# Ledger of designs, part 219: peptides against a protein of PDB entry 7PB4

Target 1, 105 residues: chain A of PDB entry 7PB4
Amino acid sequence: KMLNIKEYKEKLLSTLGEFLEDHFPLPDRSVKKKKKNIQESSVNLITLHEMLEILINRLFDVPHDPYVKISDSFWPPYVELLLRNGIALRHPEDPTRIRLEAFHQ
Target 2, 218 residues: chain B of PDB entry 7PB4
Amino acid sequence: DALQMAVGYFEKGPIKASQNKDKTLEKHLKTVENVAWKNGLASEEIDILLNIALSGKFGNAVNTRILKCMIPATVISEDSVVKAVSWLCVGKCSGSTKVLFYRWLVAMFDFIDRKEQINLLYGFFFASLQDDALCPYVCHLLYLLTKKENVKPFRVRKLLDLQAKMGMQPHLQALLSLYKFFAPALISVSLPVRKKIYFKNSENLWKTALLAVKQRNR

## One batch from the design tools (peptide; made by RFdiffusion4, then SolubleMPNN)

Design b2_p17_7_s1 (from b2_p17_7, 7 letters changed)
Fold by OpenDDE base, seed 3:
Structure b2_p17_7_s1 (fold): chain B 105 residues (1-105), chain C 218 residues (1-218), chain A 17 residues (1-17)
Amino acid sequence: as target 1 above (105 residues)
Amino acid sequence: as target 2 above (218 residues)
Amino acid sequence: KEELFQLEVLDEALKLQ
């Protein structure tokens, strides 16, 4: 049973990864125009796949507190995408925390 | 100059000591409006002000007025648009501001210097089709952005499902016609032969300004 | 409405299996 769950998780993440990379890639930040004053926060944005992986892992590892804190690495469009499509939910008392919603089987 | 002072006010926020914050805000807003409609704004000014309008730093009325005067002197940076979309997704702006932004984006589309980064946002724009208020303008934007590579079976299904739900909307038909052009095998449905593609006229708010921009850049 | 997108993304992910 556990092996099948792990394999299924890995397969799911792999399949989602390709799809998400193709359709929801990060904008290329390479246009670091040297203009001095915009402290573009040096925060590396994570991929949507990585974000989902974090959410999935949190759900499995800490099922009693499956919420992940939104960090500066979480690109706002991805957060909105997950929330708007019911893939994630905000914590009712802490809008800075989100959880993976159970996929309606 | 007066414009730099106005932009600086919006960027840095109100100086604490001003007893008449509303009069000062109105003065600077009018300065931006006057310059934008007369001469257009520099790309850097648009970068600053567009982000301010969408960040929720000011009230909806102010944000709406700022967004309405995001008229380029020459070009709009694609980076400004990418940042703007990010702010749009933070949810600090009203639904009306979102609609206005998409109208603006469509109206100003030709003045955006590059499209490569905006094209990467295709999936996000496509996801916004489900918003009934945004759908007409998003369809128009997608009509401008869509490449053959964007036409996927799942997107075709979503558009057909949306059409089944909303009916045969002119903007959906326009986008579907483009999809059929790129991938005829994915769209078995006979689309009505429309002689003209009709989108909501998003540019109406900026018609005079757009003419002036085109004249200055000739 | 929101459920449909999730199901479609999942369905596509499952069909690619």
Scores: peptide ipSAE 0.025, ipTM 0.760, DockQ to the pose 0.032; fails the geometry check
Fold by OpenDDE base, seed 5:
Structure b2_p17_7_s1 (fold): chain B 105 residues (1-105), chain C 218 residues (1-218), chain A 17 residues (1-17)
Amino acid sequence: as target 1 above (105 residues)
Amino acid sequence: as target 2 above (218 residues)
Amino acid sequence: KEELFQLEVLDEALKLQ
């Protein structure tokens, strides 16, 4: 059972990775135009794949509290994409926390 | 100058606990509006003010007025647009602000310096087609952005499903016609031959300003 | 409505199976 879940998880993540890279890539923040005053939040944004991996891992590791705190590394369009498409749910009392919605209902 | 002071006010916020916060705000807002409509704004000023308008730092009325005066002197930076889309997704702006932003983005599309990063946002814009208030403007934006590589079977299915749900909307038909042009094998359905593509162009809030910008840059 | 992206991601994920 656990092996099948891990294999399924890996396959799901792999399959999602290619799709997400093709259709929802991060914008190249390479426009480091040295405009002094834009606090380039030095925060490295994670990929949508990495975000989903975090959410999936949290669901498996902590099923009783499957919520992940939205960090500055979470690109807002990705968060909105997940929420809008019902892939993730926001915590009812804490809007800074999201969980993966069960795909298999 | 007065514009720099106004932009600085919006960026940094009120320096002093001025008892007259509203009058100061209105003064600076009028300064930005006057310069924007008369001369346009520099790309740097648009970068700052566009982010402010979408960040939720100020009330919806102020944000709406700022966004309405995001008129370029020459160009808009693509980075400003990418940042703006990010702010839009933070959810601190009203639905009306989102609509206004997409209207602005369509109206200002030709003044954006590059499109490479905006094209990477294609999937996000496409996902916004489900919003009935945004759908007409998103279809117009997608019509401007769509390349052959964006025309995928799943997107075709989604557009056809939207058409089934919403009916034969002119903006949706325009986008489907473009999709059929790029990938005729994916769209077996006969689309009505529309001689003219009609988007909601009639109420371009910036039409007069954009004509002036084009005249100054000639 | 929300189901469409899940379905698209899932359908693409399932088609790659």
Scores: peptide ipSAE 0.025, ipTM 0.761, DockQ to the pose 0.033; fails the geometry check
Fold by OpenDDE base, seed 2:
Structure b2_p17_7_s1 (fold): chain B 105 residues (1-105), chain C 218 residues (1-218), chain A 17 residues (1-17)
Amino acid sequence: as target 1 above (105 residues)
Amino acid sequence: as target 2 above (218 residues)
Amino acid sequence: KEELFQLEVLDEALKLQ
């Protein structure tokens, strides 16, 4: 049975969720608010799973422009991890945009 | 004081009005170096300066000098290390700076106040094993961090694959031996019983300073 | 350069097949 591309996507995301949570969790930003002016940007960081979900969804929804803009919610270690391991690629003309690389090439 | 002025210079950047930017930078850098090597730096000063060294705000030569003088008076904040790892991943620092950071992290490991958040970065450090320049130092760091819960079948496979590629490296053998200690069933290969664990001495750059820190905190 | 993370992700994805 050709697993519908949608079912494959859902299974992939589900399996990645547990793995990524166990091995690449966000550090607890329990930086004690000692009062000094560290602009700890109140930016809510997304999980690596959520980041991959965004990238996968963009590839499926807009295959002709599969690039996602890097937001402040993208934790830099995650972005680097994806890029370093060929899971994502930067847009050739806009380094602030990344796409999912096809796993099956 | 002179140190606060120096740290403030690096944090805020050069005030436009200084005609001799390079002399001012060198003056402040020497101030930081002198205090760090003599007395060590406060955790807050390390927090600021470590981030500056890894952010790419200054050139590689300046960043290298700052990082070399990240010597604690007492402790290093774990949060500073977590932030530093984030900066390393932004890719604005040189490969040599990354190597120096891992050497620093190993050398200063006992002076880090907590390890809970650093342990959460285990996967990121493990992923850095593929960098040939980092691998010896990352193996040493992982040797310090590895707990039984970190020893997974996929990581064992990756270490064995890496050993097949790189050969029987002493640092990799040390880490594999630790993995075998925690999970003997996952490692069927006979590892040479090395009585002495050998890592490249990362502490050599800070040996005198570390002795002084230990003496001050006795 | 062996993409350790990609291989980890792929290995987990392949276990689902």
Scores: peptide ipSAE 0.028, ipTM 0.765, DockQ to the pose 0.033; fails the geometry check
Fold by OpenDDE base, seed 4:
Structure b2_p17_7_s1 (fold): chain B 105 residues (1-105), chain C 218 residues (1-218), chain A 17 residues (1-17)
Amino acid sequence: as target 1 above (105 residues)
Amino acid sequence: as target 2 above (218 residues)
Amino acid sequence: KEELFQLEVLDEALKLQ
């Protein structure tokens, strides 16, 4: 049972990976603006795929508290995309926490 | 100069000690408005002020006024637009501010220096079509951004579903016509050949200013 | 309605295989 869930999860993530990369890529931060001084905090944004992986993992690993804290690595457009499409839900009392919505209810 | 002081005020926020916070705010806002409408703003000033307008740092009235005066002297940085879209997603701005932003983005589209990063946001803009208030302006934006590679079966289905829900709207028809041009096999529906594409006139707010910008950059 | 988008994204992801 657990193996099948992991395999299903991996298959789901692999299938989503290409789609998400093609249609919802991160903006290229690679414009190395030469200007030294703005320490834009080099917070590495994670991909939408990685974000979904985190959410899925949390749901499976900690089903009684399936919420993930939104970090600075979470690109706001991705968070909004997940929330608007019912893929994720905010915690009722803590808007900084989101969970994957169970597709199968 | 007065503009730098005004921009700095919005960036750093009000210094706590001023008894006349509202008068100071209004003074700086009028300074920005005056320069923006007369001369336009530098790309750096737009970068700062646009983010402020969308961050929820100030009240909706102030944010609306700032956004209305985001008129370029020459160009707008695509990075500013990408950052702005990020702020829109944080949800600290009003629905009216979101509408105004999309109107602004369409009106200022030709003044954005590059489009590569904006094109990467295609999926996010497309997702915003479901918002009835945004839909007309998002369709116009997508009409400007859409390439052949963006025309996918699922997007066609979504547009047709929106059309079924909302009726044949001129803005949806315009976008569907473009989709049919790029991928005729995906759209079996006969679209009426309209000689003129009609979008809501988003440019009306900035028409005079945009004419002035175009004249200065000739 | 939101479920439909999830399903569509999933369906398209599955069809691209």
Scores: peptide ipSAE 0.025, ipTM 0.775, DockQ to the pose 0.032; fails the geometry check

Design b2_p17_7_s2 (from b2_p17_7, 5 letters changed)
Fold by OpenDDE base, seed 3:
Parts: sequence; structure tokens; C-alpha cells
Structure b2_p17_7_s2 (fold): chain B 105 residues (1-105), chain C 218 residues (1-218), chain A 17 residues (1-17)
Amino acid sequence: as target 1 above (105 residues)
Amino acid sequence: as target 2 above (218 residues)
Amino acid sequence: EEELFQLEVLKKALELQ
């Protein structure tokens, strides 16, 4: 039973990866090098897939505290996308923490 | 169905011919209360009753009782909330009814089906921060709604001015901390590092009902 | 089972964006 859940989770994340790469690319991949001084803050942004993977893993691994701390690698528009669509919920006591929402009925 | 008759009574209003208008009203109100607390209400029933409670069709005591039993069976329609906010703009409800509505909105926030239109009402809710009675609950609502796009310089100024007027209120600090998270350059003021954000416990009125709703929808 | 359902709902929610 546990093995089947893990395999299913991995398969689902893989399937979501393809979908999310096509529909939710990182901004840096689409913007042709217009020369303006974007300060190379060398912070590697994570994909929406990676964000979801982190949130999903946290929910499974720590269901009693399923909140993830937002880092500089979290692209703000994707955080907002997740929060706007009810996919994620902000921590009631810590604005820097979000969880995967369970109440998508 | 007894509930359908009760909802229909509130929707259509009291039939003139009933000698015992108050007893009939009380009977129907108790029916709604009993069903809401036991089973929750359907989205359609909440739509009807929520609008009635805010329209000023009935007295403040009745409106208060209706709002207290706006407990969903499953979901609350976003459209119902938008209509409710429209009624708040009309201003036919009491200040206590407005407070209760914001408490309800915070308590039931997770049961609202969609939030896109509610997010468009951000400016309306933000304007309500100037009401001292509403401010704690509006801060909590805004904490749930705020996106980076909502964090504007003029709103930062208004929040800081409000803090200067009201003092360092926990609910206002919570909202300011969120604003600083989204736009650190707009908030130069050192906010006290609070480990815990504290909002007034708006959910207390519905705590038992919310637990029951969550259990039924599992 | 509940966790898998949540992931399927998440997938559907993302597909509807």
C-alpha cells in the first residue's frame, strides 16, 4: 500500500512536470536578452513544478505542519497564482509560509 | 420541506393575514437555525438568506440570527459574497451586522468556492479599515486576500497613518508584516518581529459548526 | 487515498487555469 502511494505520487508529479513546463515556464526562458541591467541576482528561480513538489512533499511528510517557507527562489507571480486559485494557503500566523490546500472540492 | 418553507417565508416576506406574525417568524427562524447547525445550508439557501440579512428587510435582531446560522453544507458561492458586499455599500444594515458579516466572511473564507471576484473587492475592504469596529476583522480578511499587486504606496501610507492613530494593534501589525513581505522597499519602518500573528478569534462563533462541516466533507 | 485525491484535484485545478 505505501509503495503504491509513493509510485503514484511520483507518476503524478512527473505528469504534472510536463504540463507545468509547457504552460507555466519560468520568465527567464522566454525573455530574449534585451541588454538592460537586470541585476543578476544569481538566485535560481524554481519552476512551478518544483514549488508544487515541495508543497506536496511537505503535506505528505509533515501533515501536522504542512507549511513551507517561501524563499527567494519562489517566483512571486507563481506564489500568487497558487494562492489566488486556492491551490495554496498562507499560514495564519506567518506570511512567509504557505501550504498546499486540502479543500479543493 | 420545513426548511424550504422557512426560506420561502424570509424571501417572500410575511403574509399579511397571519395574526401571529412574530410566532411565525420565530418558528421559521428556529427551523433555519436547527438545520444550519445540524447539517449546514445549501449554497442557494445561503445566497437567499445572506442577502436578506444584509438588505434591511427585517430588524437587526433577526438579521443577526440569520447571519449566525449562515453555515454551509459544502460551499458558499462567491456570487453570494459579492451581493452581500453590495448590500453593505447600500448601508441599510446596522454596524453590528457589518461586524458580524466580516467575522463570518473570515470564518467561512475556506468554504467560498472562488475568490477571483472577492479579490477585486480588495479596495472596498481596505476602505473599511477606517471603521474602528470593523478594523480588526477587515485586517484579518485583507491578510487572507492580499497579493503583491494590492500592495500600493498609498495603501502603505494609509496603514501607517492608521497605526499612528490607533497604536500598534496586533491585527494591523499582521497586515503590515504581509505588506512588508510583498514590498519591503515600501515599508522602511522596523516592524517588531512577532513570532505569532494574532487576529481576534472571529471563528469562535462558528467553531463547532466549522468542525462539523469539515467532518461531513471528508 | 485522500492524499491522492488532493493531487488529482490539484491537477484539475491547474488544467483549468
Scores: peptide ipSAE 0.050, ipTM 0.531, DockQ to the pose 0.144
Fold by OpenDDE base, seed 1:
Structure b2_p17_7_s2 (fold): chain B 105 residues (1-105), chain C 218 residues (1-218), chain A 17 residues (1-17)
Amino acid sequence: as target 1 above (105 residues)
Amino acid sequence: as target 2 above (218 residues)
Amino acid sequence: EEELFQLEVLKKALELQ
């Protein structure tokens, strides 16, 4: 059962990878230039694919605490996308932590 | 058939050559409305038109009119509902269209052929409880879908937090009462024993049509 | 099973964008 889930996870992530890259690109650096005061924080934003991969991996690796801390690399619109679409859940006591929605049988 | 031409127009989009695009659109929309309210629509017609209404291909007024005439002749395909929920996740439709969809889904729930895949969408629907406009209708939908296996401690906490924020709403109390029925150990709070569950009458828009569908399927 | 289905629905949602 676990092996089939891992294989399915990898296949899903692989299949979603190309799709997520095409449809959910990282925001172009160019749009930030016009608002003066936001420090060029060179924080490398992660893709939606990478965000999903982190969440899925955490669910499998640490099922008893499947929450991931939101870092500055998490683009806020993607976090909101995951939460809004029921893919991720915010931690009830710590709004800086999110998990993949787990349908534990 | 006039209906097939109308559905084909919505599916393929406006043919560039029509000088009077708005009159053509209105003609086809009226054709769909007339057939839907008189006879209902086939499952295939609902599949096509429901996706169009949620895709953002047309303006909000057109999408609203299409969604209001999603009346089945016999059944609605579960696959159409799954696709529709996928379109809601995309978010190209208006907030009013989302509300109308959930009202439609509750009203037409008994006419959906299967529920297995819809039950697997439980988490998506539950996430939508945080939207104040959707919350009453989502609570009603979740009331219809909730099984013992769906009642988890984190969902109980979310519902209680929502109740603390919104107050003791009848729709939220109905759902919490169902949760307490399935998992009494998870809900220590005394819920008022409501003899009657009151949801907003989502059916009011389709009441006459639903009666006609039930009569045709007898 | 439910998680896989949600991810499939997400995939479908993403495909529709």
Scores: peptide ipSAE 0.264, ipTM 0.604, DockQ to the pose 0.596; fails the geometry check
Fold by OpenDDE base, seed 5:
Structure b2_p17_7_s2 (fold): chain B 105 residues (1-105), chain C 218 residues (1-218), chain A 17 residues (1-17)
Amino acid sequence: as target 1 above (105 residues)
Amino acid sequence: as target 2 above (218 residues)
Amino acid sequence: EEELFQLEVLKKALELQ
């Protein structure tokens, strides 16, 4: 049973990965560097695929606390996409934490 | 026939050469309206037109009119509903179109051929409870869909939090009462024993049409 | 099954964008 879940997870992530990479690119940093000295710490945004992978992994690895803290690497539109579509849920008491909606647990 | 030509127009889009695009569109829309209200639409016609109404291919006024005409002759395919939810996720439709869709889904719920896949969309619908405009209709839909397996502690917390925010809404109380029925241990709060579950009798835009469908299928 | 189906619906939604 556990092996089948891991294999299934990997297959799902692989199938989604190709699709998400093609259709949900990270926003191009092409906003012209106007010179303002704000050391925008080049927060590396993660892909929607990586975000889903993190959420899925957390659900499987820590099922009793499946919440992931939203970091600056989480592009807000992707977080809202997941929440709006019922794929992820915001923690009721901590809006900085989200989890994958577990239907089967 | 005239309906096939109308459906084909919406599916393929306006042929470039028509100088009177608006008149042609109105003609085909009236054809769909007339057939849908008189006879209902075939499942295949609903599949095509429902997707068009939610795709953003046409303006909001046209999409609204198409969606109001999604009246089945016999049944609605579950696959059409799943595709429709996919279009809602894309978000090319207006807020008013989303409200109308949920109203339609509740109104047509008994005419959907299967509900297995729709039940798997429970989480998508539950997430839409946070939208104040959708909440009454989503509560009604969830009331129809909720099984014991859907009643989870986190969903109970979400509903109680929503009640704390919005107050004791009749539609939310109805859903909470159902949750308490399935999982009494998860809801320690005394819910007022409402003998009558009142979902907003939102004027069933399809009441007359649904009566006609039920009479034809007897 | 439900999570799978939701991911499939998401996939479909994403394909429609």
Scores: peptide ipSAE 0.277, ipTM 0.595, DockQ to the pose 0.656; fails the geometry check
Fold by OpenDDE base, seed 4:
Structure b2_p17_7_s2 (fold): chain B 105 residues (1-105), chain C 218 residues (1-218), chain A 17 residues (1-17)
Amino acid sequence: as target 1 above (105 residues)
Amino acid sequence: as target 2 above (218 residues)
Amino acid sequence: EEELFQLEVLKKALELQ
């Protein structure tokens, strides 16, 4: 049973991968705004695909606490996109945590 | 009604208690096949059965047979097609079922009631071009869907790259020719003037059924 | 519009898992 879920998840993510890459690219880092001083820690942003993968993985791996902590690698517009479209839900008590919506409940 | 009982069986699934599960399945499948090929199916019946065929609820052989009999009496609901694409994203169906679905979608394209939502799935279909088994049928579908606004530089690059990998395939050439028609500035490559657009006859599986549908709706 | 619809399809796909 668990093996079938992993394979299913991998197939889903693989099928969505190219679609998500084409339609939900990361913003080009190339806009070097010239402002001198702040050590912008070059946080590597993750793709929407990677974000969904993390959320799906957490739901399957830890179904009793399916929430993922939003890191600096999560591009805020994509977090908002997931929340607005009801793909993800914010934790009621911790706004820094999101989960994949449990569509089977 | 025998058809309603058959559709209901596929929708609800096999009741545990039947000793003759395979015989019951075959009986209902034959009922659906017979009605579909003779009279076509109602839009609601197609909605139910199409989703079942793509859900992975049944084995590949059953799903293939269901999908082959998705013949409309009148129209196919666009919503059914959108749901079907959602099932493709889920990936519970076999590669052969995906191929058959795209063949079906091309063959039944004119019987789909609306195209607005299907046109919004353009990017999804375009992504499926990378699958060698799907590519000929996806090119045909995209040929039917492509509008000027869909012809973007990145898609042109992807098609040219795909052509470089696969060679001068007739289906790719047809789509590229359409792209060049809408956006000649994006395609600097000289495309051979093909007098005849040739797609593989995906329609051959349903040719007789499609003729019958067209005759009933006249 | 296209992106929103694609997300709806994605959502439906996730619902069907």
Scores: peptide ipSAE 0.309, ipTM 0.694, DockQ to the pose 0.372; fails the geometry check

